# Designs tried in a protein design run: peptides against a protein of PDB entry 5EFW. Part 21

Target 1, 141 residues: chain A of PDB entry 5EFW
Amino acid sequence: TTLERIEKNFVITDPRLPDNPIIFASDSFLQLTEYSREEILGRNARFLQGPETDRATVRKIRDAIDNQTEVTVQLINYTKSGKKFWNLFHLQPMRDQKGDVQYFIGVQLDGTEHVRDAAEREGVMLIKKTAENIDEAAKEL

## One batch from the design tools (peptide; made by RFdiffusion4, then SolubleMPNN)

Design b1_p11_5_s2 (from b1_p11_5, 7 letters changed)
Fold by OpenDDE base, seed 3:
Structure b1_p11_5_s2 (fold): chain B 141 residues (1-141), chain A 11 residues (1-11)
Amino acid sequence: as target 1 above (141 residues)
Amino acid sequence: TEIEENRKALE
């Protein structure tokens, strides 16, 4: 699909389904995480978490989903092979014309290192803009 | 499945 081929790391999840499963993943995301599409679709994104993933940060993500709000955090994630990486992650709801949440868009920064200060601010701006672009692209398909 | 339908709708 055209959406899958967007050269950014992102997933789309469906909060209207049990456990908010991933229903769409970009090719770049699959490459980043080392999973196949078949291994990811239908699963909650928590499989990216591991021993060093900060639970308080995970709670922020969960709270954002529950409250249907956006959130931006950095957390340790793991690839299929067990490689740790810092994920600058932005999550936001995709709403219909009525304002109801249909999906969530999750965007991951291309880098794998913890970013700070100006670099973090720049990364945040980038992934937020990316999320908006994905929102528009998804609505047009 | 509903997942498959939603995925297909976004393609």
Scores: peptide ipSAE 0.120, ipTM 0.770, DockQ to the pose 0.297
Fold by OpenDDE base, seed 5:
Structure b1_p11_5_s2 (fold): chain B 141 residues (1-141), chain A 11 residues (1-11)
Amino acid sequence: as target 1 above (141 residues)
Amino acid sequence: TEIEENRKALE
């Protein structure tokens, strides 16, 4: 689909379904994580976590979902083959016209290196802007 | 919408 072919790493999840499963994944995300779409859809995104993933950072993500707010963090994720990568990750709710949360948009920086200082600030701005663009694009579907 | 189609497929 058009949305799936956006050259950004992102997923859309549905917090109204049990365990907030991924209901949409971009082609780029599949390429990054080395999973097929069939392997990802219907699952909670926690399968990207592994031994070196910081649990406190994961809790920040959980809190944002529970509180229906946005969050930006950087954490270790793992590909299907077990390769570690740093994920500069932004999560924000997608709301309907009434203001109720319908979905969450999760955006991953299109890079695998740990980012710091100016590079991190630039990355944060990029993934936040990307999330807004996806929100707008999804609402047009 | 495409999102709703995906969601329904997972239900």
Scores: peptide ipSAE 0.079, ipTM 0.745, DockQ to the pose 0.605
Fold by OpenDDE base, seed 4:
Structure b1_p11_5_s2 (fold): chain B 141 residues (1-141), chain A 11 residues (1-11)
Amino acid sequence: as target 1 above (141 residues)
Amino acid sequence: TEIEENRKALE
């Protein structure tokens, strides 16, 4: 599908279902994480976390979901094979015409390196813009 | 399932 083929790393989750499962993942996301689509659909995205994932950062993500707000963080994630990577991650709600949250969009920066300063700011702008593009694309389907 | 339905709606 067109949405799946967007050449960015992203997922869409459904907070209206138990445990806010992934309901959609881009091809790029699957390649990054080394999972098949069948392996991740219906699961909470926490399977990307591991021993070195900062729990305080994870709590920020959880709080954003609970409060239905956006958040941008960097955290250690793991591929299926156990490879660590720094994930510059942006999460934001997708709202319907009434303003109610229908989904969350999660975008992961293309790179796997920890970014700082200007590079971080640039990455944040990029993934936020990507999230907006996905929001628009998804709403038009 | 509802998950599959939502996924299909976004494809």
Scores: peptide ipSAE 0.115, ipTM 0.765, DockQ to the pose 0.297
Fold by OpenDDE base, seed 1:
Structure b1_p11_5_s2 (fold): chain B 141 residues (1-141), chain A 11 residues (1-11)
Amino acid sequence: as target 1 above (141 residues)
Amino acid sequence: TEIEENRKALE
């Protein structure tokens, strides 16, 4: 679909289903993580976590989902082959016209190292803008 | 499935 071909790393999850599974993944996300679409759909995104993933950071993500808020963090993620990468991750709710949360949008900016300072600020701006664009595109479908 | 229906709604 057109949404899948957006050249950004992102997923859409459904918090109304058990364990907030991924219901949509971009082609770029599949390339980044080295998974097929069939391997990802219906699963919680926690499969990207591993031994060096900071649990406190994961808790921040969990809290944002529970509280239906947005969050931006950096955390270690792993590809299917086990490669580590620093994921500058932004998550935000997608709300309906009533204001109720329908989905979550997760945007990933990958890097070989933890980004800081100007690079981090730039990355945050990028992934937040990306999330807004995805939100708009999805609502127009 | 509900997942597939939701996916289709976003495509």
Scores: peptide ipSAE 0.219, ipTM 0.848, DockQ to the pose 0.296

Design b1_p11_5_s3 (from b1_p11_5, 7 letters changed)
Fold by OpenDDE base, seed 2:
Structure b1_p11_5_s3 (fold): chain B 141 residues (1-141), chain A 11 residues (1-11)
Amino acid sequence: as target 1 above (141 residues)
Amino acid sequence: TEIEENRAKLE
C-alpha cells in the first residue's frame, strides 16, 4: 500500500483492541527492527524493549496512551537480533470526526544514536511532522 | 479478523 511505503519508521496501533496491538507497520520500520510484518502485526510494541530500556520512560508512553495524549521520548530499543539502538519516539492519537481516539501513530527517528540539543529539537520536529502527515494520509483512505 | 479489517482500511 501507499501508506506502508512511506519512507519513515512508523506503526499504527489500535487502543480499542486488547493490549493496543500494532495493526500497521511501514516497510522502513520493519527494516529498522528486523522483524517481518507477520511477526509484529497483532502484537504490542513492547517487544522492542529490553534490559537497558528505561522503565520510567516506558511509563511515560503508557501514561500518554491511557490519557490519550501525545508524547515524545528517547529510549533504548532492540532489534530482533538483539542490537541496541536509541529511538527518538513520538506517539500521538489519531482521532475520528467526533474527536474520539481510534488509533495511535508511533514514529521512530531514522538515527540510532542518542540525540541532544539542536539535533534533538530538529528530530522532534521531524517526527512530529511525520506523524501529522501519516494522520492525514490515513484519514484519506 | 478485526486486525485484518483495520489494516485493510489503512492500505
Scores: peptide ipSAE 0.176, ipTM 0.821, DockQ to the pose 0.296
Fold by OpenDDE base, seed 5:
Structure b1_p11_5_s3 (fold): chain B 141 residues (1-141), chain A 11 residues (1-11)
Amino acid sequence: as target 1 above (141 residues)
Amino acid sequence: TEIEENRAKLE
């Protein structure tokens, strides 16, 4: 689909379904994580986490979902083959016309290295802008 | 919508 072919790493999840599963994933995300679409649709995105993933950071993500707010964090994720990568991650709710949360948009920075200082600031701006673009695109489809 | 179509696959 057009949305899936956006050259950014992102997923869309449905918090109204049990365990907030991924309902949509970009081709880039699949390439980054080494999973097929069939392997991840219907699953919670926690399969990207592993031994070195900071649990406190994961809790920040959980809190944002529970509170229906946005959050930006950087955490260790793992590909299907077990490769570690630093994920500068932004999550924000997608709301309907009534203002109710329908979905969450999760954006992963295009890259695998730990980012700091100016690079981190730039990355944050990029993934936030990406999330807004996805929100707009998704509402049109 | 595309999102709704994808969601429907999971239900």
Scores: peptide ipSAE 0.125, ipTM 0.787, DockQ to the pose 0.554
Fold by OpenDDE base, seed 1:
Structure b1_p11_5_s3 (fold): chain B 141 residues (1-141), chain A 11 residues (1-11)
Amino acid sequence: as target 1 above (141 residues)
Amino acid sequence: TEIEENRAKLE
């Protein structure tokens, strides 16, 4: 689909289903994580976590989902082959016209290093803008 | 499936 071919790393999840599974993934996300679409659809995105993933950071993500708010964090993620990368991750709810949460949008900016300072600020701006663009594009379908 | 239905809505 057109949405899948957006050249950004993102997923859309459905919090109304058990364990908030991924229901949509961009081609770029698949390339980043080294998974096929069939391997990830229907699963919670926690499969990207591993031994060095900070649990407190993961809890921040969980809290944002539970509270239906947005969050931006950096955390260690792992590809299918086991490669570690720093994921500058932004998550935000996609709401319907009534204001109810329908989905979550997750945007990933990958890096070999923990980004800080100006690079982090730039990355945050990018992934937030990306999420907004995806939200708009999805609602127009 | 519900997942496929949701995906279809977003394609």
Scores: peptide ipSAE 0.398, ipTM 0.913, DockQ to the pose 0.296
Fold by OpenDDE base, seed 4:
Structure b1_p11_5_s3 (fold): chain B 141 residues (1-141), chain A 11 residues (1-11)
Amino acid sequence: as target 1 above (141 residues)
Amino acid sequence: TEIEENRAKLE
């Protein structure tokens, strides 16, 4: 589909289902994480976490979901093969016309490096803009 | 499934 082929790393999750599973993933996300679509659909995105993933950062993500707010963090994630990468991650709710949360959009920066300062700010702006674009694209389908 | 249905809405 057009949405899947957006050349950005992202997933869409459904918080209205048990454990907020991934219901949509871009081709780029699959390439980044080395998983097939069948392997990740219906699962919570926590499978990307591993030994060096900061638990406090994970809690920030959980809190944002529970509070239905957006959050931007950097955390260590792992590919299927166990390769570590720094993930500049942005999460935000997708709301319907009534303002109710329908989904969450999760965007991962294209790069896998830990970014700081100006590079981080630039990355944050990019993934936030990407999330907005995905929100608009998804709502138009 | 509900997941498949929701996915289909986004395709």
Scores: peptide ipSAE 0.175, ipTM 0.831, DockQ to the pose 0.297

Design b1_p11_5_s4 (from b1_p11_5, 7 letters changed)
Fold by OpenDDE base, seed 4:
Structure b1_p11_5_s4 (fold): chain B 141 residues (1-141), chain A 11 residues (1-11)
Amino acid sequence: as target 1 above (141 residues)
Amino acid sequence: SEIEENRAKLE
């Protein structure tokens, strides 16, 4: 689809379904994580977590979902083959015309390194802008 | 929409 081919790493999840499963994933995300679309659709994104994933950071993500707010964090994720990477991750709700949360957009920075200082700020701005672009694109489909 | 179609497949 057109949305899937956006050259950014992102997923869309549905908090209205049990366990907030992924309902949409970009081609880039599949390439990054080494999963097929069939393997991830319908699953909670926690399959990217592993032994070195900071649980406190994961809780921040969970809290944001529960509170229907946006959050930006960096955490260790794992590809299907078990390769570790630092994920600069931004999550924000997609709201309908009434303001109700319909979905969440999760955006992952293209890089796999832990970014700090100015590089982190730049990355945060980028993934936030990306999320806004995806929100607009998704609503037009 | 594409998103809604995907959602429907998971229900």
Scores: peptide ipSAE 0.428, ipTM 0.919, DockQ to the pose 0.661
Fold by OpenDDE base, seed 3:
Structure b1_p11_5_s4 (fold): chain B 141 residues (1-141), chain A 11 residues (1-11)
Amino acid sequence: as target 1 above (141 residues)
Amino acid sequence: SEIEENRAKLE
């Protein structure tokens, strides 16, 4: 689809379906994580987590979902082959015209290491802007 | 929309 071909790492999830499954994944996201679209659609994104993924950080993500708020974190994720990568991750709700949450947008910064200071700030700005762009694009498609 | 169509496939 047009949305899937946006050249950024992102997914869209549906909290109105059981376990908030991924309903859209960009081609870039598939490349990053080494999964096929068929392997991830309909699944909760937790399959990216592994042994070294910080559980407290995961809880922050869960809290954001529950509270319908945005969050930005860095966490260790794993590709299908088991390769670890640091994921600068931004999550935000996608709301309808009435302000009700319809979906969540999750954006992952490209194959990053654990970034700090200015690099982190820059990355955060980038993924937040990306999320806003996806939000606008998704609402028009 | 693309999103709604894809969502429907997962229901």
Scores: peptide ipSAE 0.424, ipTM 0.916, DockQ to the pose 0.599
Fold by OpenDDE base, seed 1:
Structure b1_p11_5_s4 (fold): chain B 141 residues (1-141), chain A 11 residues (1-11)
Amino acid sequence: as target 1 above (141 residues)
Amino acid sequence: SEIEENRAKLE
């Protein structure tokens, strides 16, 4: 689809289903993570986590989902082949006209190192703007 | 499936 071909790393999940599974993944996300679409859809995104993924950071993500809020964190993720990357990750709810959460949008900015300072601020602005654009695009479908 | 249905809404 047109949405899938957006050249950004993102997924859309459905918190109304058990374990908040991924229901949509961009082509770029698949390329980044080295998974096929079939391997991704229907699964919780936790498969990206591994031994060096900070559990406290993961809890922040979980809390945001439970509280239906947005969150921005940076955490170690792993590709299918086991390559580590620093994921500057932004998650935000997609709400309907009534204000009820329908989906979550997750945007990933990958890097080989933990970004700091100006680089981090720039990345945060980028992934937040990306999430907003995806939200708008998805709602128009 | 419900996953497919939801995905279809976003495609």
Scores: peptide ipSAE 0.139, ipTM 0.804, DockQ to the pose 0.297
Fold by OpenDDE base, seed 5:
Structure b1_p11_5_s4 (fold): chain B 141 residues (1-141), chain A 11 residues (1-11)
Amino acid sequence: as target 1 above (141 residues)
Amino acid sequence: SEIEENRAKLE
């Protein structure tokens, strides 16, 4: 689909369903994580976590979901083959016209390196902008 | 919408 072919790493999840499953994933995300679409749709994105994933950072993500707010963090994720990578991750709610949260947009920075300082600031701006673009695009569908 | 279509597959 058009949305799936956006050349950014992102997923859309549905917090109204049990365990906030992924309901949409971009082609780029599948390539990054080495999963097929069939393997991840309907699952919580926690399958990307592993031994070195910081649990406090994961809790920040969960808190944002529970509080229906946005969050930006950097954490270790793992591909299907078990390769670890640094994920600069931004999550924000997608709201309907009434203001109710319908979905969450999760954006992962392009690349696998740990970013710091100016590079991190740039990455944060990029993934936030990407999330806004996805929000707009999704609402047009 | 495409989002709703994907969601429907999970419900």
Scores: peptide ipSAE 0.248, ipTM 0.855, DockQ to the pose 0.608

Design b1_p11_6_s1 (from b1_p11_6, 6 letters changed)
Fold by OpenDDE base, seed 1:
Structure b1_p11_6_s1 (fold): chain B 141 residues (1-141), chain A 11 residues (1-11)
Amino acid sequence: as target 1 above (141 residues)
Amino acid sequence: REGVEKLLALG
């Protein structure tokens, strides 16, 4: 499918299910995070958080979910083996033709450091564009 | 929830 051909780090979650679980994960996301698909599906994405993850940043993500809005943040995430990475993360709702939220799209750009200035702007543009591509592809389903 | 079923089938 077109969705499966998107070679970026992303997940799709279902806010209509308890705790907004992941219902789709890209192959790249699995490779990045070092989890199998079986370990990921049905879980809330918070398992990527750890000791150094900024709780205020996490609250921004939660607020975006609750308010059904988009958000872009940078936060420390952890792989299954415990490796830290800076996640430039973009989240946005996927809406149906009535305007109701069906899913959320989460896109991750991994890095070894917190990105700034031009690098940050470039990353943000990339992950936002990716989210739009995912939205279009998912609506074909 | 046809959409969910389709997405899960892709995984």
Scores: peptide ipSAE 0.048, ipTM 0.730, DockQ to the pose 0.795
Fold by OpenDDE base, seed 4:
Structure b1_p11_6_s1 (fold): chain B 141 residues (1-141), chain A 11 residues (1-11)
Amino acid sequence: as target 1 above (141 residues)
Amino acid sequence: REGVEKLLALG
């Protein structure tokens, strides 16, 4: 499956550029967040955060970026129109053949509600699998 | 501009 054919909410960011900007956003992500592609590309994904976004959770994401590790969290994000939603979010590095981080893959669960227990575990499994699919597809570029 | 081109341009 090619990258553009993956019908999931995701972004790819480039930590080698200043402020780790989004360099790819899926159509579904744009629909979810209510932004155009031009509004998203070149920006850090923090514009999705707002008043009720838990700062400790944001710090976990930042730490994962800094440490070049994966993380899975749920946090409140906001659409362009200001609607808040729960985002089950998985982030992982995409590494080259040498093992160096080239990009980060961020996947958002379909839906806008907080998930718990079994539903959360299933969601985590899904977004992690999606991230692996994105990793594979992106490496074909 | 297609997604692949955008990725290459910004990556």
Scores: peptide ipSAE 0.044, ipTM 0.726, DockQ to the pose 0.231
Fold by OpenDDE base, seed 5:
Structure b1_p11_6_s1 (fold): chain B 141 residues (1-141), chain A 11 residues (1-11)
Amino acid sequence: as target 1 above (141 residues)
Amino acid sequence: REGVEKLLALG
């Protein structure tokens, strides 16, 4: 499918299910995080957080979900093996024809380093564009 | 199971 052909790190979550679980994960996301698809589907994405994950940044994500808005943040995440990586993360709602939120799209930038300035701006543009592509592809399902 | 099939099952 068009959705499966998007070669970027992303997940789709369902806020209408208990605890807003992941209902789709890209192959690249699985590779980045070192989890299998079976380990991820049906779980809230908070399993990526760890000791050095900034709680204030996590609250920004939670607020965006609660308010049904988009957010872009950079935070420490952890792979299954416990490796830390900097995640430039973009989240946005996917809405139906009535304008109601059906899903959330989460996109993670490639790479493990904290980015700033031009690199950050470029990354933000990329993950936002990716989110739009995912939105279009998912609506074809 | 393909990703789309799993999406349809869980979504």
Scores: peptide ipSAE 0.038, ipTM 0.714, DockQ to the pose 0.228
Fold by OpenDDE base, seed 3:
Structure b1_p11_6_s1 (fold): chain B 141 residues (1-141), chain A 11 residues (1-11)
Amino acid sequence: as target 1 above (141 residues)
Amino acid sequence: REGVEKLLALG
């Protein structure tokens, strides 16, 4: 599918199911996080969080979901093997023709450091554009 | 939920 051809780190979640589980994950996301597809489908994405993940940042993500809005943050995430990475993360709702939220799109830009200034702005532009591409591709389904 | 089924089938 067109969705499967997007070579970026992303997931799609279903907020209409209990605990907003992942219902799709890109191949790149699986490679980044070191999980199999079977291990993560049906689970909330919080398994990426760990000891050094900032809880205030996590609350911003939760608030965006609750309010059905988009958010962009940077946070520490962990691979299955326990490796830390900085995740420039963008979340946005996918809406139907009526404007009702059907899904959330989460896009991850991984890095070894917290990006700042121009590098951060460039990363944000990239992941937001990616989210729009995912939205368009997913609506074909 | 046809859309959900299609997404799940990709996994």
Scores: peptide ipSAE 0.044, ipTM 0.721, DockQ to the pose 0.773

Design b1_p11_6_s2 (from b1_p11_6, 5 letters changed)
Fold by OpenDDE base, seed 1:
Structure b1_p11_6_s2 (fold): chain B 141 residues (1-141), chain A 11 residues (1-11)
Amino acid sequence: as target 1 above (141 residues)
Amino acid sequence: REGVEKLLSLS
């Protein structure tokens, strides 16, 4: 499918289920995080967080979910083996024809450092465009 | 099928 052909790090979650679990994960996301699909599906994405993950940033993500809005942040995430990476993360709701939220789209841009200035702007543009592509691809299903 | 079922079938 078109959705499966998107070669970016992303997940789709279902806020209508308890704890907003991941219901779809791209192959690239699995490679990045070092988890199998079986280990991820049905779980909340918080397993990527760890000791150095900024709690205030996590709260921004939580608030966006609760308020059904989009958010873009950078936070420390951890792979299954415990490797840290800076995640330039974008989250946005996927709405149906009535405007009701069906899912959330989460896009991850990984890096070894917190990106700034032009690099950050470029990354933000990329992950936002990716989210829109995912939205379009998912809606055709 | 519902959207969730379709997405799950692709994963």
Scores: peptide ipSAE 0.111, ipTM 0.784, DockQ to the pose 0.696
Fold by OpenDDE base, seed 4:
Structure b1_p11_6_s2 (fold): chain B 141 residues (1-141), chain A 11 residues (1-11)
Amino acid sequence: as target 1 above (141 residues)
Amino acid sequence: REGVEKLLSLS
């Protein structure tokens, strides 16, 4: 499918199910995080968080989910093996024709450093564009 | 077919 052909790090979650679980994960996401698909499907994406993940940033993500809005943040995430990476993360709702939220799209841009200024803006543009592509592809299903 | 089932089928 078109969705499967998007070679970016992303997940789709279902806020209508308990705890907003991941219902789709890209191959790249699995490679990045070192988890198998079976390990992450049906789970909340919070397993990527760890000791150095900023809790205030996590709260921004939670607020966006609760308010059904988009958000872009950078936070420390962890692979299955415990490797830390800076995640430039974009989250946005996927809405139906009536405007109701069906899913959330989460896009991850991984890096070893916290990105600033022009580089951050570039990354944000990239992951937002990716999210739009995912939105379109998912709606084709 | 509901959206969850469609998306899960791709996983």
Scores: peptide ipSAE 0.109, ipTM 0.779, DockQ to the pose 0.754
Fold by OpenDDE base, seed 3:
Structure b1_p11_6_s2 (fold): chain B 141 residues (1-141), chain A 11 residues (1-11)
Amino acid sequence: as target 1 above (141 residues)
Amino acid sequence: REGVEKLLSLS
């Protein structure tokens, strides 16, 4: 499918199911996080968090979900093997024609540092554009 | 698996 051809790190979650589980993960996401698809489908994405993940940042993500809004943050995430990486993360709701939230799209830009200034702005533009592409591709399924 | 099926039925 067009959705499956998007070569970016992303997941789609279903807020209508208990604990907003991942229902789709890109191949790149699996490679980044070192998890198999079987290991993550049906789970909340919080398994990427660890000891050094800033809880205030996580709360921003939670608030966005609760309020059905988009958010962009940078936070420490962990691979299955425990490797830390900086995740420039963008989350946005996927709405139907009535405007009701059906899913959430999460896009991850991995890096070895907390990006700043122009580099951050560039990354934000990239992951937001990616999210829009995912939204379009998912809606045509 | 169920979630994936829902996505495939999105439209």
Scores: peptide ipSAE 0.086, ipTM 0.745, DockQ to the pose 0.267
Fold by OpenDDE base, seed 5:
Formats: sequence, structure tokens, C-alpha cells
Structure b1_p11_6_s2 (fold): chain B 141 residues (1-141), chain A 11 residues (1-11)
Amino acid sequence: as target 1 above (141 residues)
Amino acid sequence: REGVEKLLSLS
């Protein structure tokens, strides 16, 4: 399908299920985070967080989900092996034809450093565009 | 939940 051909780090979650679990993960996401698909499907994405993950930033993500809006943040995430990476993260709701939220799309841009200025703007544009592509591809299913 | 089934089938 078009969705599975998107070569970016992303997940799709279902907020209508308990704790908004991941229901789809791209191959790249699995490679980035070092988890198998079986390990992450059905789980909330919070397993990526760790000691140095900023709680205020996490709250922004939570608020966006609760308010059914999009958000873009940078936060420290951890791979399965415990490696830290800076995640430029974009989340947005996927709505049905009626306008109701069905899923959330989460896109991750990994980096060894926190990015600012031009690099950040470029990354934000990329992950937002990716999210739109995922939205379109998912609606074809 | 058809959406979940469709997406899971792709994973």
C-alpha cells in the first residue's frame, strides 16, 4: 500500500482505544527505536520516554491529544538499548469524512542534537509534510 | 474496528 511505502519514522495511534495505543508503526520507526513491531503494537508510545525527557514537553503532547489538535516539539527519547536521541516530533489528528478524530499520526525526526533556526524549520516542514502524506495514504485503506 | 484491522494487517 501507499502507507507502508512511506520511508519515514512514524506511528499511527488509536485514541478511541484505552491509553491511545500504537496500531501501526513504520519500518523506519522500528529501526530507529530498536523495537520489534510485536513489542510496540498495542502500547502507548510513552515507552520512548526516559529520565531526561522533559515533562513539560510531554504535557504539551498530552494536551494536544486531549484537545484533538496538532503539536510540534523536540524531546529526548530512548531506544530499546537505552540510547538517547533528540526527537523532533510532530503529532496531528486524522479525521474521518464527518470530521471526527479517528487516529493520531506521530512523526519522528531523530537527531543527535537539539536543532534550532534553519535546521529546525527545515525539520518541521519535513515532518509536517510527512504527516500529511500519511494522512492521505491511510485514508486510502 | 475496521481501521485497526486494516492498519494492523499492514504491519
Scores: peptide ipSAE 0.103, ipTM 0.772, DockQ to the pose 0.815

